# Peptides against a protein of PDB entry 4M9S: the designs that were tried, part 32

Target 1, 135 residues: chain A of PDB entry 4M9S
Amino acid sequence: SRGLVGVECITPYSYKSLAMALQRCVEVLSDEDRSALAFAVVMPPGVDIPVKLWSCVIPVDICSNEEEQLDDEVADRLKRLSKRGALLSGKRMPVLTFKIDHIIHMFLKHVVDAQTIANGISILEQRLLEIGNNN

## One batch from the design tools (peptide; aimed at target 1 V26)

Design b1_p23_7 (made by RFdiffusion4)
Pose (drawn by RFdiffusion4):
Structure b1_p23_7 (pose): chain A 126 residues (1-60, 70-135), chain P 23 residues (1-23)
Amino acid sequence: SRGLVGVECITPYSYKSLAMALQRCVEVLSDEDRSALAFAVVMPPGVDIPVKLWSCVIPVLDDEVADRLKRLSKRGALLSGKRMPVLTFKIDHIIHMFLKHVVDAQTIANGISILEQRLLEIGNNN
Amino acid sequence: EEETEEALEKVKELLKEAVEKAE
């Protein structure tokens, strides 16, 4: 209910809070990977979720979502790969409350809608 | 707190620009 700023303090670390640190990991990022990361906010954290359940909210056969989610986990270890039972990724929690009070307030709502939308279109496949 | 807010606003601006480029 306030993000990482709820716990920022003088610590043996050079950063007042972990968000100031993560700031850079996002700054060095490929402009698009900044995009895919900026959107993975609207995902469930600590939950393993498939490439297609990701192809819905990440921008651009759609494995390209996976490629981005791979660079994203290799560069700053921001996401998480889990090869089988099915090629799936996962957003950890700190790497989430970073994005909550950091990603543009609108883009949160837009990801919520683009998803409930593309979810419903997989509802129409049947 | 102020320095942290400034750091977060910088990231918000970068991420907003990235979203706009993606659109």

Design b1_p23_7_s1 (made by RFdiffusion4, then SolubleMPNN; from b1_p23_7, 10 letters changed)
Fold by OpenDDE base, seed 2:
Structure b1_p23_7_s1 (fold): chain B 135 residues (1-135), chain A 23 residues (1-23)
Amino acid sequence: as target 1 above (135 residues)
Amino acid sequence: SAEIEAALERTRKLLREAVEKAR
Protein backbone atom coordinates (compact mmCIF):
# COMPACT_ATOMS: atom_id res chain seq x y z
CA SER B 1 0.00 0.00 0.00
CA ARG B 2 1.05 3.58 -0.64
CA GLY B 3 1.13 6.23 2.04
CA LEU B 4 -0.38 9.70 1.93
CA VAL B 5 1.20 12.58 0.09
CA GLY B 6 3.18 14.48 2.67
CA VAL B 7 2.22 18.01 3.63
CA GLU B 8 3.29 19.79 6.76
CA CYS B 9 0.22 20.05 8.92
CA ILE B 10 1.39 21.00 12.39
CA THR B 11 -0.55 23.90 13.84
CA PRO B 12 1.34 26.04 16.33
CA TYR B 13 0.02 25.24 19.76
CA SER B 14 1.68 25.51 23.11
CA TYR B 15 0.91 25.86 26.76
CA LYS B 16 2.89 25.53 29.93
CA SER B 17 4.95 22.51 30.87
CA LEU B 18 4.82 19.36 28.77
CA ALA B 19 2.90 20.70 25.80
CA MET B 20 5.36 23.53 25.38
CA ALA B 21 8.27 21.15 25.50
CA LEU B 22 6.65 18.87 22.95
CA GLN B 23 5.91 21.76 20.65
CA ARG B 24 9.55 22.77 20.75
CA CYS B 25 10.55 19.24 19.86
CA VAL B 26 8.18 19.30 16.91
CA GLU B 27 9.47 22.64 15.67
CA VAL B 28 13.03 21.39 15.32
CA LEU B 29 12.02 18.41 13.18
CA SER B 30 12.46 18.39 9.44
CA ASP B 31 9.34 18.98 7.41
CA GLU B 32 9.11 15.33 6.42
CA ASP B 33 9.57 14.04 9.96
CA ARG B 34 7.04 16.54 11.26
CA SER B 35 4.55 15.34 8.69
CA ALA B 36 5.16 11.74 9.71
CA LEU B 37 4.56 12.66 13.32
CA ALA B 38 1.34 14.44 12.42
CA PHE B 39 -0.11 11.35 10.82
CA ALA B 40 0.83 9.26 13.83
CA VAL B 41 -2.29 10.73 15.44
CA VAL B 42 -4.47 8.30 13.52
CA MET B 43 -2.92 5.35 15.34
CA PRO B 44 -4.30 4.16 18.66
CA PRO B 45 -2.02 5.05 21.54
CA GLY B 46 -0.25 2.36 23.49
CA VAL B 47 -0.29 -0.20 20.69
CA ASP B 48 2.77 -1.63 18.97
CA ILE B 49 2.00 -1.10 15.30
CA PRO B 50 3.97 -2.91 12.57
CA VAL B 51 5.77 -0.71 10.05
CA LYS B 52 3.57 -2.09 7.29
CA LEU B 53 0.55 -0.49 8.90
CA TRP B 54 2.38 2.76 9.57
CA SER B 55 3.15 2.92 5.87
CA CYS B 56 -0.57 3.24 5.22
CA VAL B 57 -0.59 6.78 6.60
CA ILE B 58 2.98 8.06 6.82
CA PRO B 59 3.59 10.39 3.86
CA VAL B 60 6.26 9.28 1.42
CA ASP B 61 6.22 11.40 -1.71
CA ILE B 62 9.33 10.27 -3.56
CA CYS B 63 9.51 6.51 -3.42
CA SER B 64 9.09 3.57 -5.72
CA ASN B 65 5.96 1.48 -5.56
CA GLU B 66 7.99 -1.32 -4.01
CA GLU B 67 6.64 -2.13 -0.59
CA GLU B 68 10.06 -2.85 0.83
CA GLN B 69 11.40 0.54 -0.15
CA LEU B 70 8.32 2.25 1.20
CA ASP B 71 8.55 0.39 4.49
CA ASP B 72 12.24 1.21 4.80
CA GLU B 73 11.64 4.90 4.29
CA VAL B 74 8.76 4.89 6.75
CA ALA B 75 10.85 2.98 9.26
CA ASP B 76 13.66 5.50 8.98
CA ARG B 77 11.31 8.37 9.71
CA LEU B 78 9.75 6.58 12.64
CA LYS B 79 13.19 5.72 13.99
CA ARG B 80 14.17 9.38 13.92
CA LEU B 81 10.99 10.25 15.75
CA SER B 82 11.65 7.59 18.35
CA LYS B 83 15.01 9.19 19.06
CA ARG B 84 13.35 12.52 19.77
CA GLY B 85 12.25 12.13 23.35
CA ALA B 86 9.01 10.27 23.94
CA LEU B 87 7.48 10.97 20.54
CA LEU B 88 7.49 7.29 19.57
CA SER B 89 8.71 4.05 21.04
CA GLY B 90 10.27 1.51 18.71
CA LYS B 91 10.61 -2.22 19.15
CA ARG B 92 12.80 -4.25 16.82
CA MET B 93 12.06 -7.80 17.90
CA PRO B 94 10.35 -9.97 16.97
CA VAL B 95 8.83 -7.58 14.42
CA LEU B 96 9.72 -3.94 13.90
CA THR B 97 6.93 -1.92 15.47
CA PHE B 98 6.37 1.60 16.70
CA LYS B 99 4.03 2.87 19.39
CA ILE B 100 2.69 6.30 20.17
CA ASP B 101 2.19 7.15 23.81
CA HIS B 102 -1.12 8.38 25.18
CA ILE B 103 0.30 11.75 26.16
CA ILE B 104 1.85 12.34 22.75
CA HIS B 105 -1.32 11.21 21.05
CA MET B 106 -3.37 13.62 23.11
CA PHE B 107 -0.97 16.40 22.21
CA LEU B 108 -1.20 15.63 18.50
CA LYS B 109 -4.99 15.65 18.55
CA HIS B 110 -4.77 19.33 19.47
CA VAL B 111 -1.91 20.49 17.25
CA VAL B 112 -2.49 18.54 14.04
CA ASP B 113 -4.81 20.11 11.49
CA ALA B 114 -8.29 18.64 11.80
CA GLN B 115 -8.63 18.04 8.08
CA THR B 116 -5.34 16.15 8.07
CA ILE B 117 -6.58 13.96 10.90
CA ALA B 118 -9.84 13.27 9.11
CA ASN B 119 -8.10 12.44 5.86
CA GLY B 120 -5.58 10.24 7.60
CA ILE B 121 -8.30 8.29 9.34
CA SER B 122 -10.18 7.81 6.10
CA ILE B 123 -7.10 6.56 4.29
CA LEU B 124 -6.19 4.26 7.16
CA GLU B 125 -9.65 2.72 7.15
CA GLN B 126 -9.49 2.18 3.42
CA ARG B 127 -6.05 0.61 3.55
CA LEU B 128 -6.98 -1.65 6.43
CA LEU B 129 -9.99 -2.92 4.55
CA GLU B 130 -7.83 -3.60 1.52
CA ILE B 131 -5.32 -5.51 3.62
CA GLY B 132 -8.13 -7.50 5.16
CA ASN B 133 -9.51 -8.43 1.77
CA ASN B 134 -6.14 -9.51 0.43
CA ASN B 135 -5.48 -11.87 3.33
CA SER A 1 -13.56 17.10 18.11
CA ALA A 2 -16.27 14.55 18.74
CA GLU A 3 -16.17 13.52 15.11
CA ILE A 4 -12.46 12.81 15.25
CA GLU A 5 -12.87 10.80 18.42
CA ALA A 6 -15.65 8.77 16.88
CA ALA A 7 -13.61 8.14 13.76
CA LEU A 8 -10.60 7.08 15.80
CA GLU A 9 -12.78 4.66 17.71
CA ARG A 10 -14.11 3.16 14.50
CA THR A 11 -10.62 2.42 13.25
CA ARG A 12 -9.63 0.58 16.41
CA LYS A 13 -11.39 -2.64 15.55
CA LEU A 14 -10.05 -2.75 12.03
CA LEU A 15 -6.58 -1.96 13.23
CA ARG A 16 -6.64 -4.67 15.87
CA GLU A 17 -7.58 -7.18 13.23
CA ALA A 18 -4.89 -5.95 10.88
CA VAL A 19 -2.25 -6.06 13.60
CA GLU A 20 -3.12 -9.63 14.42
CA LYS A 21 -2.83 -10.62 10.78
CA ALA A 22 0.45 -8.77 10.34
CA ARG A 23 2.11 -10.63 13.20
Scores: peptide ipSAE 0.307, ipTM 0.841, DockQ to the pose 0.035
OpenDDE base, seeds 1, 3, 4, 5: peptide ipSAE 0.303, 0.296, 0.203, 0.302; ipTM 0.842, 0.835, 0.770, 0.842; seed 5 fails the geometry check

Design b1_p23_7_s2 (made by RFdiffusion4, then SolubleMPNN; from b1_p23_7, 8 letters changed)
Fold by OpenDDE base, seed 5:
Structure b1_p23_7_s2 (fold): chain B 135 residues (1-135), chain A 23 residues (1-23)
Amino acid sequence: as target 1 above (135 residues)
Amino acid sequence: REEIEEALERTRKLLREAVEKAR
């Protein structure tokens, strides 16, 4: 199986209206989609990132090692997140990409466990280096 | 948290290069 072990977001209760709204949105997610959202914090905000690169950090447990199946499953998760308001913004043309907004990224940076963020960064760096060496 | 921000900054360069290659 390819992918990271999913880690749940820890959302502290905030009396700030925006934080409360975002927390409510996170609470209604499936465990899988919540895990995907947690690892979205590793991505730079405001950048349209191809699904292939998202697949480097989004936790997916697939039986097949086929890259196409991984990308499709990751895309489906990101699409679900994009349909839940401002969590992600998807673009289909010219290439399927997803972008995390600065506000959402700032929220996640404070509510996702620091070790989860560090692990996600480490894995992303490793996978990017592998992709770079194979090209 | 400062260490995370520094790590994120390091990854931004690698990501920018990877994004440009993947476009």
Scores: peptide ipSAE 0.343, ipTM 0.858, DockQ to the pose 0.034
OpenDDE base, seeds 1, 2, 3, 4: peptide ipSAE 0.340, 0.221, 0.338, 0.226; ipTM 0.854, 0.775, 0.851, 0.777; seed 1 fails the geometry check

Design b1_p23_7_s3 (made by RFdiffusion4, then SolubleMPNN; from b1_p23_7, 11 letters changed)
Fold by OpenDDE base, seed 2:
Structure b1_p23_7_s3 (fold): chain B 135 residues (1-135), chain A 23 residues (1-23)
Amino acid sequence: as target 1 above (135 residues)
Amino acid sequence: MEEIRAALERTRRLLAAAVEKAR
């Protein structure tokens, strides 16, 4: 399955202190990594989510329909985000997972476009139902 | 905001079930 087409959907939002620091971290990301971070808002905070489930919402335009290539590209984006402070936390074993923190998730709920959030949720729900029916 | 919160909660439940099936 192809990912969403990534659109920059981060609205400038400045809290004093922490959210200002987070906003600065977001502003220095590539457009692709910012789009990936925006869609992280649809994930439950504090949960280690397998890369396969991240691939349901992370926007990746791949030339191949190979699921492995999609998962690898998604994993690379999430790895880059995990290196930017507390944006994501990666765990490699036993399965490669990524987790969004509650603070970051709360930030994203305020700075990501509401239509992007709604669309991301809808797509995730649809894809999860498809995965659930194919297993 | 409340609609998004409700949708996120629904998605959380679906994800929990999917994560359990993927283990």
Scores: peptide ipSAE 0.262, ipTM 0.815, DockQ to the pose 0.034
OpenDDE base, seeds 1, 3, 4, 5: peptide ipSAE 0.261, 0.255, 0.177, 0.261; ipTM 0.816, 0.810, 0.753, 0.818

Design b1_p23_7_s4 (made by RFdiffusion4, then SolubleMPNN; from b1_p23_7, 11 letters changed)
Fold by OpenDDE base, seed 2:
Structure b1_p23_7_s4 (fold): chain B 135 residues (1-135), chain A 23 residues (1-23)
Amino acid sequence: as target 1 above (135 residues)
Amino acid sequence: SKEIKEALERTRKLLAEAVRKAL
């Protein structure tokens, strides 16, 4: 299954302290990584999510139809995000997973476009149902 | 919005199940 394609959806939003710092961090990201971060908003905070499930919503414009290659591309983006402070936390063992923290999630809910959030949720739900049916 | 909150809750449940199967 493929994620959303060609979406860039960060709305500028700043306030003092942590939110301002996070906004600055977001602004220096590439468009590609910023889009990936935006769609992290659809994930529940504090949960270690396997890359396979992240791939349901992380936008990848050009990638092979092979699931492994898709997952690798998604993983690379998430890894870059995990290196930018507390944006994401990654675990390699036993399964490669990434987690968004509550604070970051709250931030994203305010700065990600509402339509993007709605679309992301819809796509995630659809993909999860498909995965469930294929197991 | 209320709709988004409800959708997030549904997604959370679905995701929890998917996570259990994937791990």
Scores: peptide ipSAE 0.318, ipTM 0.848, DockQ to the pose 0.034
OpenDDE base, seeds 1, 3, 4, 5: peptide ipSAE 0.313, 0.316, 0.201, 0.316; ipTM 0.846, 0.846, 0.759, 0.848

Design b1_p23_8_s2 (made by RFdiffusion4, then SolubleMPNN; its pose is not in this set)
Fold by OpenDDE base, seed 1:
Structure b1_p23_8_s2 (fold): chain B 135 residues (1-135), chain A 23 residues (1-23)
Amino acid sequence: as target 1 above (135 residues)
Amino acid sequence: EEEELKLLEIVRKHLEELRKELA
């Protein structure tokens, strides 16, 4: 399967208004969805990212190694996140994409573990090389 | 395909920036 081992997104700054609101959203997420949210930090904010690229970093441990199944599972997680206010925004046309907002991205940069970010960067860089060479 | 290449470049640059911030 593609992706990383899941890591929860937890904020120590629950006393701040932004952090408080986002923390409430994070707390009601499943472990899988929280992990997906954490790894969203490696995506450029304000950019519509296709599910294919999301699937490179979103942890998928239960799903089959079939690409379509992986993409479907990732898409479902991202869809759930997009229903949690400002966490993500989805776009179905012309291609299914998801975008992280700058504010959310800033939040994640502060609350996601540095090692998690580093791992996400490394994995995505590797995947980009593979995709780029095959295009 | 050209649009995809542009997107990949955007992502790559973002990753470089993130790594720099982590250092």
Scores: peptide ipSAE 0.669, ipTM 0.936, DockQ to the pose 0.552
OpenDDE base, seeds 2, 3, 4, 5: peptide ipSAE 0.665, 0.666, 0.670, 0.666; ipTM 0.936, 0.936, 0.936, 0.936; seed 4 fails the geometry check

Design b1_p23_8_s3 (made by RFdiffusion4, then SolubleMPNN; its pose is not in this set)
Fold by OpenDDE base, seed 2:
Structure b1_p23_8_s3 (fold): chain B 135 residues (1-135), chain A 23 residues (1-23)
Amino acid sequence: as target 1 above (135 residues)
Amino acid sequence: EEEELRLLEILREHLKKLREELA
């Protein structure tokens, strides 16, 4: 699997109206969706990113390394997140992409565990090298 | 693909910046 399995991260944020609303959204997520959201912090805000690249860092608990299966699972998680307010924005054309908003990204930088962020960075960097070398 | 390469570069730069912020 390209992703991490069983990552959970919930960190309290200051009691500001926006932070509270976002925190409530995070708390009601499933563990898998919350993990996906946590690792979204490693993506650049405001950039439409194909599911292929999301799948490089989003934790997926699947029994197979098949790309299609992995991408589908990741896409489903991201789709659910996109339905949770402003957590993510998805678009289908020209290809399925998801984008994290600047505000959400800033929020995540404060509430996601530093080790989780560091791990996500390392994982994605490695995957990007692999993609670049094979491109 | 040139477009993909550009995106990869954007990601790499972002990761670099993010790592620096964590340090």
Scores: peptide ipSAE 0.659, ipTM 0.935, DockQ to the pose 0.544
OpenDDE base, seeds 1, 3, 4, 5: peptide ipSAE 0.658, 0.657, 0.657, 0.657; ipTM 0.934, 0.934, 0.934, 0.935; seed 5 fails the geometry check

Design b1_p23_8_s4 (made by RFdiffusion4, then SolubleMPNN; its pose is not in this set)
Fold by OpenDDE base, seed 3:
Structure b1_p23_8_s4 (fold): chain B 135 residues (1-135), chain A 23 residues (1-23)
Amino acid sequence: as target 1 above (135 residues)
Amino acid sequence: KEEEEKLLEILKEHLKKLKEELE
């Protein structure tokens, strides 16, 4: 898929202008999708992250308690985000993953509420500890 | 498994850096 990085390497647009465009994209999202995007800030930019790990931090309000169904709901949200101005980049093979771009990540670091970021970090750290212990 | 472990380390390092930036 065509990535945002390639475009930004040759574009003369300033960060401010890009931020304004991104803000408009964020404003038209549903509350659920916007929340999912906010928590994407805790993921490392430029890294393909499996849905399983995304599901550790993406809040799901209405869903079954089954892990598989939670992953499906998270995947749907991330897919929608990937269709909005390259907020995320999705790959289906070999495993379904999503990646946040460096510029998008930088944007989120400045617009997402600090408490939300802190909560996301805490949640993911805890889940990574559990995953590490189970491996 | 090695790739998974590598990914987990990348995440942990990122979270450490991000947390430091918040403080």
Scores: peptide ipSAE 0.649, ipTM 0.931, DockQ to the pose 0.513
OpenDDE base, seeds 1, 2, 4, 5: peptide ipSAE 0.649, 0.646, 0.647, 0.648; ipTM 0.931, 0.932, 0.931, 0.932

## One batch from the design tools (peptide; aimed at target 1 S35 V112)

Design b1_p24_1 (made by RFdiffusion4)
Pose (drawn by RFdiffusion4):
Structure b1_p24_1 (pose): chain A 126 residues (1-60, 70-135), chain P 24 residues (1-24)
Amino acid sequence: SRGLVGVECITPYSYKSLAMALQRCVEVLSDEDRSALAFAVVMPPGVDIPVKLWSCVIPVLDDEVADRLKRLSKRGALLSGKRMPVLTFKIDHIIHMFLKHVVDAQTIANGISILEQRLLEIGNNN
Amino acid sequence: EEEEEELEEEAEELREKLEELLKF
């Protein structure tokens, strides 16, 4: 209910809070990876979820979502790969409350809608 | 109290910068 700023203190670390650190990991990022990261906010954290349940919210056969999610986990270790039972990714929690009070307030609602939308279109496949 | 206010202002500025960077 306040993000990482709820716990920022003087620590043996050079950063007042972990968000100031993660700031840079996002700054060095490919402009688009910045995009895919900026959107993975509206994902369930600590939950393993498929490439297609991701192809819905991440921008551009759609494995390209996976390629971005791979660079994203290789570069700052921001996401998480889990090869089988099915090629799936996962957003941890700290790497989430970073994005909550950091990603543009609108883009949160837009990701919520673009998803409930593309979810419903998989509802129409049947 | 003053040190806490300065930390809050720095945190708000950082959030604003990141929001601008991650705006899509």

Design b1_p24_1_s1 (made by RFdiffusion4, then SolubleMPNN; from b1_p24_1, 9 letters changed)
Fold by OpenDDE base, seed 4:
Structure b1_p24_1_s1 (fold): chain B 135 residues (1-135), chain A 24 residues (1-24)
Amino acid sequence: as target 1 above (135 residues)
Amino acid sequence: RKEEEERLKEAEELREKMRKLLKV
């Protein structure tokens, strides 16, 4: 499994190759992991984002209302994405975070539905306000 | 010109496939 080397697209050929590699990577994802990847577009690229913030936008169908289970499930999805083609980069210290690469993010901006992006941003903003009010 | 047009077409087809895959 060739990790997607974040090679800046210098040539159209490089872009095509990268896009093809991304397509192959996305094709083998589960529907849940594809959804997680789609919503990753709402995050700023190149920034280590805590799992708690990822959980605000990644849809998880959990039977339990326990927030801890939500974060764990989200973390597992993000870990899988990080292992597949380096779609994300994870860090464990000081807090578990994940980062989307600029190239991947740029690609997602072009292929994720505009309404999905808008909805994701709206959801993130709402959840951030809720978190802020609870602190 | 034809080669460029074909490349653009292929790129768009690839994007469209990806759009379908990432549709939530």
Scores: peptide ipSAE 0.484, ipTM 0.845, DockQ to the pose 0.473
OpenDDE base, seeds 1, 2, 3, 5: peptide ipSAE 0.477, 0.483, 0.472, 0.482; ipTM 0.838, 0.844, 0.836, 0.844

Design b1_p24_1_s2 (made by RFdiffusion4, then SolubleMPNN; from b1_p24_1, 10 letters changed)
Fold by OpenDDE base, seed 2:
Structure b1_p24_1_s2 (fold): chain B 135 residues (1-135), chain A 24 residues (1-24)
Amino acid sequence: as target 1 above (135 residues)
Amino acid sequence: SKELEELERESRELFEKMRELLKV
């Protein structure tokens, strides 16, 4: 699907109007999806990121700690975000990836509090260490 | 803010480490 960048390029909507639309999209999200979106700010924009890496920053409460279930749950959240206001762009082949556009990332920087970002970084760091220890 | 800029820097650094580790 076309990212929000594409919409901005082809529409006369102002940044303010886009921000308002995005805010409305955020308000109707579930708490868990909104949380996932918040932590997306930790990721670099414009990069196709595999679900495995997303799972390192998005906190998910699952019954099992198995990687497959974790990735599936994360993917489901990201898919929902992709369908709502094109908050993310999903790519299925060859590997399932998601990308946050620069404009969405910029929006998130205005609405996500610094503590949440710090938490995301801490989570990412912890998961990175865990992955490193397994290799 | 300065705090946000620092957080962004840290995030980028960690991401690059992850990319290298996972060969992504």
Scores: peptide ipSAE 0.109, ipTM 0.691, DockQ to the pose 0.031
OpenDDE base, seeds 1, 3, 4, 5: peptide ipSAE 0.033, 0.097, 0.034, 0.089; ipTM 0.568, 0.678, 0.576, 0.669; seed 4 fails the geometry check

Design b1_p24_1_s4 (made by RFdiffusion4, then SolubleMPNN; from b1_p24_1, 10 letters changed)
Fold by OpenDDE base, seed 3:
Structure b1_p24_1_s4 (fold): chain B 135 residues (1-135), chain A 24 residues (1-24)
Amino acid sequence: as target 1 above (135 residues)
Amino acid sequence: EKELEELLKESEELKKKMRELLKV
C-alpha cells in the first residue's frame, strides 16, 4: 500500500483583490479539498499532470491496498477543485490530468505553511524515486 | 526546520525532475 499521510495546510492571507477572491474560494472548501489544494504548491505550474502523480502527494485518510481506489479518491478531490473557480484545470483526454495555473501557484507559495511544503517535498521525492525505478 | 525560501528552492529542483519525467 502507498503510505499517504494527512497534513495541515493553508493559513489565512489577505493581500490584493485577486488574493482576497482566492482566499474566499479556499475558505469554503472542505478540509480535505483544501489540503489537496495546498499540496499543489510543490507541483510544476502550467503542466498537465496525470492523476497518478497527484496521488503521490495528496493525502488520503482512508484507503484500501488497491492503488486504483486511491487514485479515484484523489481524482474526485481534484475534480471538485477544478469546479471551484479557476483553482485547477482538468483534462479527460487522452489521459485524465489536472493543471495548476501560474497565478494560483503564486498564491499558494504565499499562503501554504512551510511544514506542508516540507512534507510535500519529502513525500514526492520518495514517490518519484519509486516511479523512476519502475520505468 | 528549514526556512521557507530554502524549501521553495528545493521544490523548484523537484519540479524540474517532474518536468523531465513528463517530457515537458
Scores: peptide ipSAE 0.556, ipTM 0.916, DockQ to the pose 0.034
OpenDDE base, seeds 1, 2, 4, 5: peptide ipSAE 0.552, 0.504, 0.534, 0.512; ipTM 0.916, 0.901, 0.910, 0.905

Design b1_p24_2 (made by RFdiffusion4)
Pose (drawn by RFdiffusion4):
Structure b1_p24_2 (pose): chain A 126 residues (1-60, 70-135), chain P 24 residues (1-24)
Amino acid sequence: SRGLVGVECITPYSYKSLAMALQRCVEVLSDEDRSALAFAVVMPPGVDIPVKLWSCVIPVLDDEVADRLKRLSKRGALLSGKRMPVLTFKIDHIIHMFLKHVVDAQTIANGISILEQRLLEIGNNN
Amino acid sequence: EETEEALEKVRELLKEAAEKALEA
């Protein structure tokens, strides 16, 4: 209910809070990977979820979502790969409350909608 | 204050990237 700023303090670390640190990991990022990351906010954290359940909210056969999610986990270790039972990714929690009070307030609602939308279109496949 | 400034810098970058993605 306030993000990482709820716990920022003088620590042996050079950063007042972990968000100031993560700031850079996002700054060095490929412009698009900044995009895919900026959107993975509207994902369930600590939950393993498939490439297709991701192809819905991440921008551009759609494995390209996976490629981005791979660079994203290789570069700053921001996501998480889990090869089988099915090629799936996962967003951890700190790497989430970073994005919550950091990603543009609108883009949160837009991801919520683009998803409930593309979810419903997989509802129409049947 | 410094933390807020750092977050605002990231917000601006992420906003630009999101706006470009939504506009396309």

Design b1_p24_2_s2 (made by RFdiffusion4, then SolubleMPNN; from b1_p24_2, 10 letters changed)
Fold by OpenDDE base, seed 3:
Structure b1_p24_2_s2 (fold): chain B 135 residues (1-135), chain A 24 residues (1-24)
Amino acid sequence: as target 1 above (135 residues)
Amino acid sequence: DEVEEALKRTQELLKKALEKAFKA
């Protein structure tokens, strides 16, 4: 689904007000969904990212080692986040993708634990290199 | 800072991966 197109308002207090609203939204998420949102910070904002690449960094505890099951669980989490308005936006065709907004990304950079960001980046880089070598 | 530089490196790798993913 595409996000609601709105009017941008430029004010010196816009970020602080938005941050407070976003913090409230994050607080009501489940632990699993909040974790998924935290790792979204490692993705570039404003880019449609396919689920396969999201699955490289989103933590999922699954019983099977099958990649298909991993992608499905990741997709479900990202879909839930996309239902929370401005957190993520999903696109079904031609490929199932999710995108993080620039403002949300900026928010996450300030509130997500530094070690979590560092770990996420490291994991993503390693997985991307592995995918590149296997394909 | 360190985080910003790391994100830039990741974005470069991701760009290449995205090109392959959309063609597959």
Scores: peptide ipSAE 0.313, ipTM 0.846, DockQ to the pose 0.035
OpenDDE base, seeds 1, 2, 4, 5: peptide ipSAE 0.179, 0.308, 0.170, 0.308; ipTM 0.734, 0.847, 0.724, 0.849; seed 2 fails the geometry check

Design b1_p24_2_s3 (made by RFdiffusion4, then SolubleMPNN; from b1_p24_2, 13 letters changed)
Fold by OpenDDE base, seed 5:
Structure b1_p24_2_s3 (fold): chain B 135 residues (1-135), chain A 24 residues (1-24)
Amino acid sequence: as target 1 above (135 residues)
Amino acid sequence: SEVEEALARTRALLAAATAAALAK
């Protein structure tokens, strides 16, 4: 997937300065962190989402099937994103969660590749159903 | 938009999964 690799940020909204700032933040991310940010677009804005659910869509290459290791790696990426301006907001208590703000989400909807968004949604739905069936 | 509609389809599943995760 192309993900979020664009150099230019074009927005139909009156947020030119903000969009430029966000684009700059995206450009300095590692490929892995930028990919994680791209898939954040599939999450509803303004909602604290547990790391376990983030792990359903954020691509991570780990050498173990242990859920904890996956969650830890995902959490590390999201933590880095939360330290890059307003990209994400982390909350540690009572459960480690991360939230994407409306403005960031709106930005991502326009800069993330449409196929990436579609794929992310499909993957999320599939994995959520699997989790639900196992409960 | 198609993106908005697709995103909306996942909301109910996410809400349920979130509630379950937070209950642990």
Scores: peptide ipSAE 0.316, ipTM 0.842, DockQ to the pose 0.034
OpenDDE base, seeds 1, 2, 3, 4: peptide ipSAE 0.315, 0.207, 0.308, 0.198; ipTM 0.840, 0.753, 0.837, 0.743

Design b1_p24_2_s4 (made by RFdiffusion4, then SolubleMPNN; from b1_p24_2, 13 letters changed)
Fold by OpenDDE base, seed 2:
Structure b1_p24_2_s4 (fold): chain B 135 residues (1-135), chain A 24 residues (1-24)
Amino acid sequence: as target 1 above (135 residues)
Amino acid sequence: DEVEEALARTRALLAAATAAALAR
């Protein structure tokens, strides 16, 4: 698998503003969707990222290691997140992409464990270098 | 900020990979 092993996203923030609304949205997610959301923090905010690149860091369990199935499973998770408030924004044309907004990214930077973020970025960098060398 | 620094390192690679993916 190209994705990370599943990580539990613990949200300790109970503050009275946007954070509470976001916390409530996160609490009702499945463990898998919450993990996918946590790893969205490694993406630059406001940038449309192709599903193929999301699959570098989104942890998924698939029946096969086929890249097509991985991209489909990742896309399904990201679609669920995009339908839940402003967590992600999807774009279908010309290529299926998702972006994280600055506000959501700022929230995730505070609630996702710093070591998890660092590991996610390291894995993303490694996978991007591999893609760049193989293309 | 270590997170911002790490994100900055990957930004160029993401831009290149995104451009390549959109060209397909």
Scores: peptide ipSAE 0.351, ipTM 0.861, DockQ to the pose 0.033
OpenDDE base, seeds 1, 3, 4, 5: peptide ipSAE 0.349, 0.351, 0.216, 0.349; ipTM 0.859, 0.858, 0.757, 0.861

Design b1_p24_3 (made by RFdiffusion4)
Pose (drawn by RFdiffusion4):
Structure b1_p24_3 (pose): chain A 126 residues (1-60, 70-135), chain P 24 residues (1-24)
Amino acid sequence: SRGLVGVECITPYSYKSLAMALQRCVEVLSDEDRSALAFAVVMPPGVDIPVKLWSCVIPVLDDEVADRLKRLSKRGALLSGKRMPVLTFKIDHIIHMFLKHVVDAQTIANGISILEQRLLEIGNNN
Amino acid sequence: EEELEELKEKLKEVAEKVLEKLEE
């Protein structure tokens, strides 16, 4: 209910809070990977979820979502790969409350909608 | 705080460009 700023303190670390640190990991990022990351906010964290359940919210056969989610986990270790039972990724929690009070307030609502939308279109496949 | 506000602005610019293209 306040993000990483709820716990920022003088620590042996050079950063007042972990968010100031993560700031850079996002700054060095490929402009688009900045995009895919900026959107993975609206995902469930600590939950393993498939490439297609991702192809819905990440921008651009759609494995390209996976490629971005791979660079994203290789570069700052921001995401998480888990090869089988099915090619799936995962957003950890700290790497989430970073994005919550950091990603543009509107883009949160837009991800929520683009998803409930593309979810419903997979509802129409049947 | 100020540095994070700068990052928020950069993310906003990227997100708005993507959202506009998705709407088209």

Design b1_p24_3_s1 (made by RFdiffusion4, then SolubleMPNN; from b1_p24_3, 16 letters changed)
Fold by OpenDDE base, seed 1:
Structure b1_p24_3_s1 (fold): chain B 135 residues (1-135), chain A 24 residues (1-24)
Amino acid sequence: as target 1 above (135 residues)
Amino acid sequence: MEELERLRERLARITAAALAAEKA
C-alpha cells in the first residue's frame, strides 16, 4: 500500500494531488465510515488516541449498550479507515490506538462542516469530563 | 472560528489529562 505520503515526493502539485486523492478516498467510503472519518477531525493530530476515547465521539448505531461492543465497533471502523489510503494510523501495542496525522487532519478541517466540528468537540469534551469524574 | 479554536484548545487539555490518567 503506497502511503499518500509518497505522493508528496512525486509531483510539485503534491498538496493538490493529496487533497484530490483524499477526496476520492472519502467519496468511496460507506456512510458509516465517512461519518467516523468526519468526526476524526475532532481529535488532536499526531496523538495516539485509545479506542475508548474515539468511542466518545464516533457515532455508532448498536443495539447493545455494552461498552465492549461499542469499542469493538468503533475499532472496526477505525481499522477500515487505517487500511484505506492511510487515513488513520493504527497501533496495536501496548494498547490499541489510532492516530490522525496533521495532513489528514488539515484536509478534514477544510472539508468537514464547521458546525459539525464544533458539535463534535463539544460532545467529546462533555464525555471526557464525565469519564474523568467517574474515575 | 475563534470559538472553534477555543474548543480545540480545551479539548486538547482534557484529552491530554485523560490520556495521562489511563497511563497511570
Scores: peptide ipSAE 0.132, ipTM 0.737, DockQ to the pose 0.036
OpenDDE base, seeds 2, 3, 4, 5: peptide ipSAE 0.124, 0.109, 0.085, 0.081; ipTM 0.738, 0.722, 0.670, 0.639

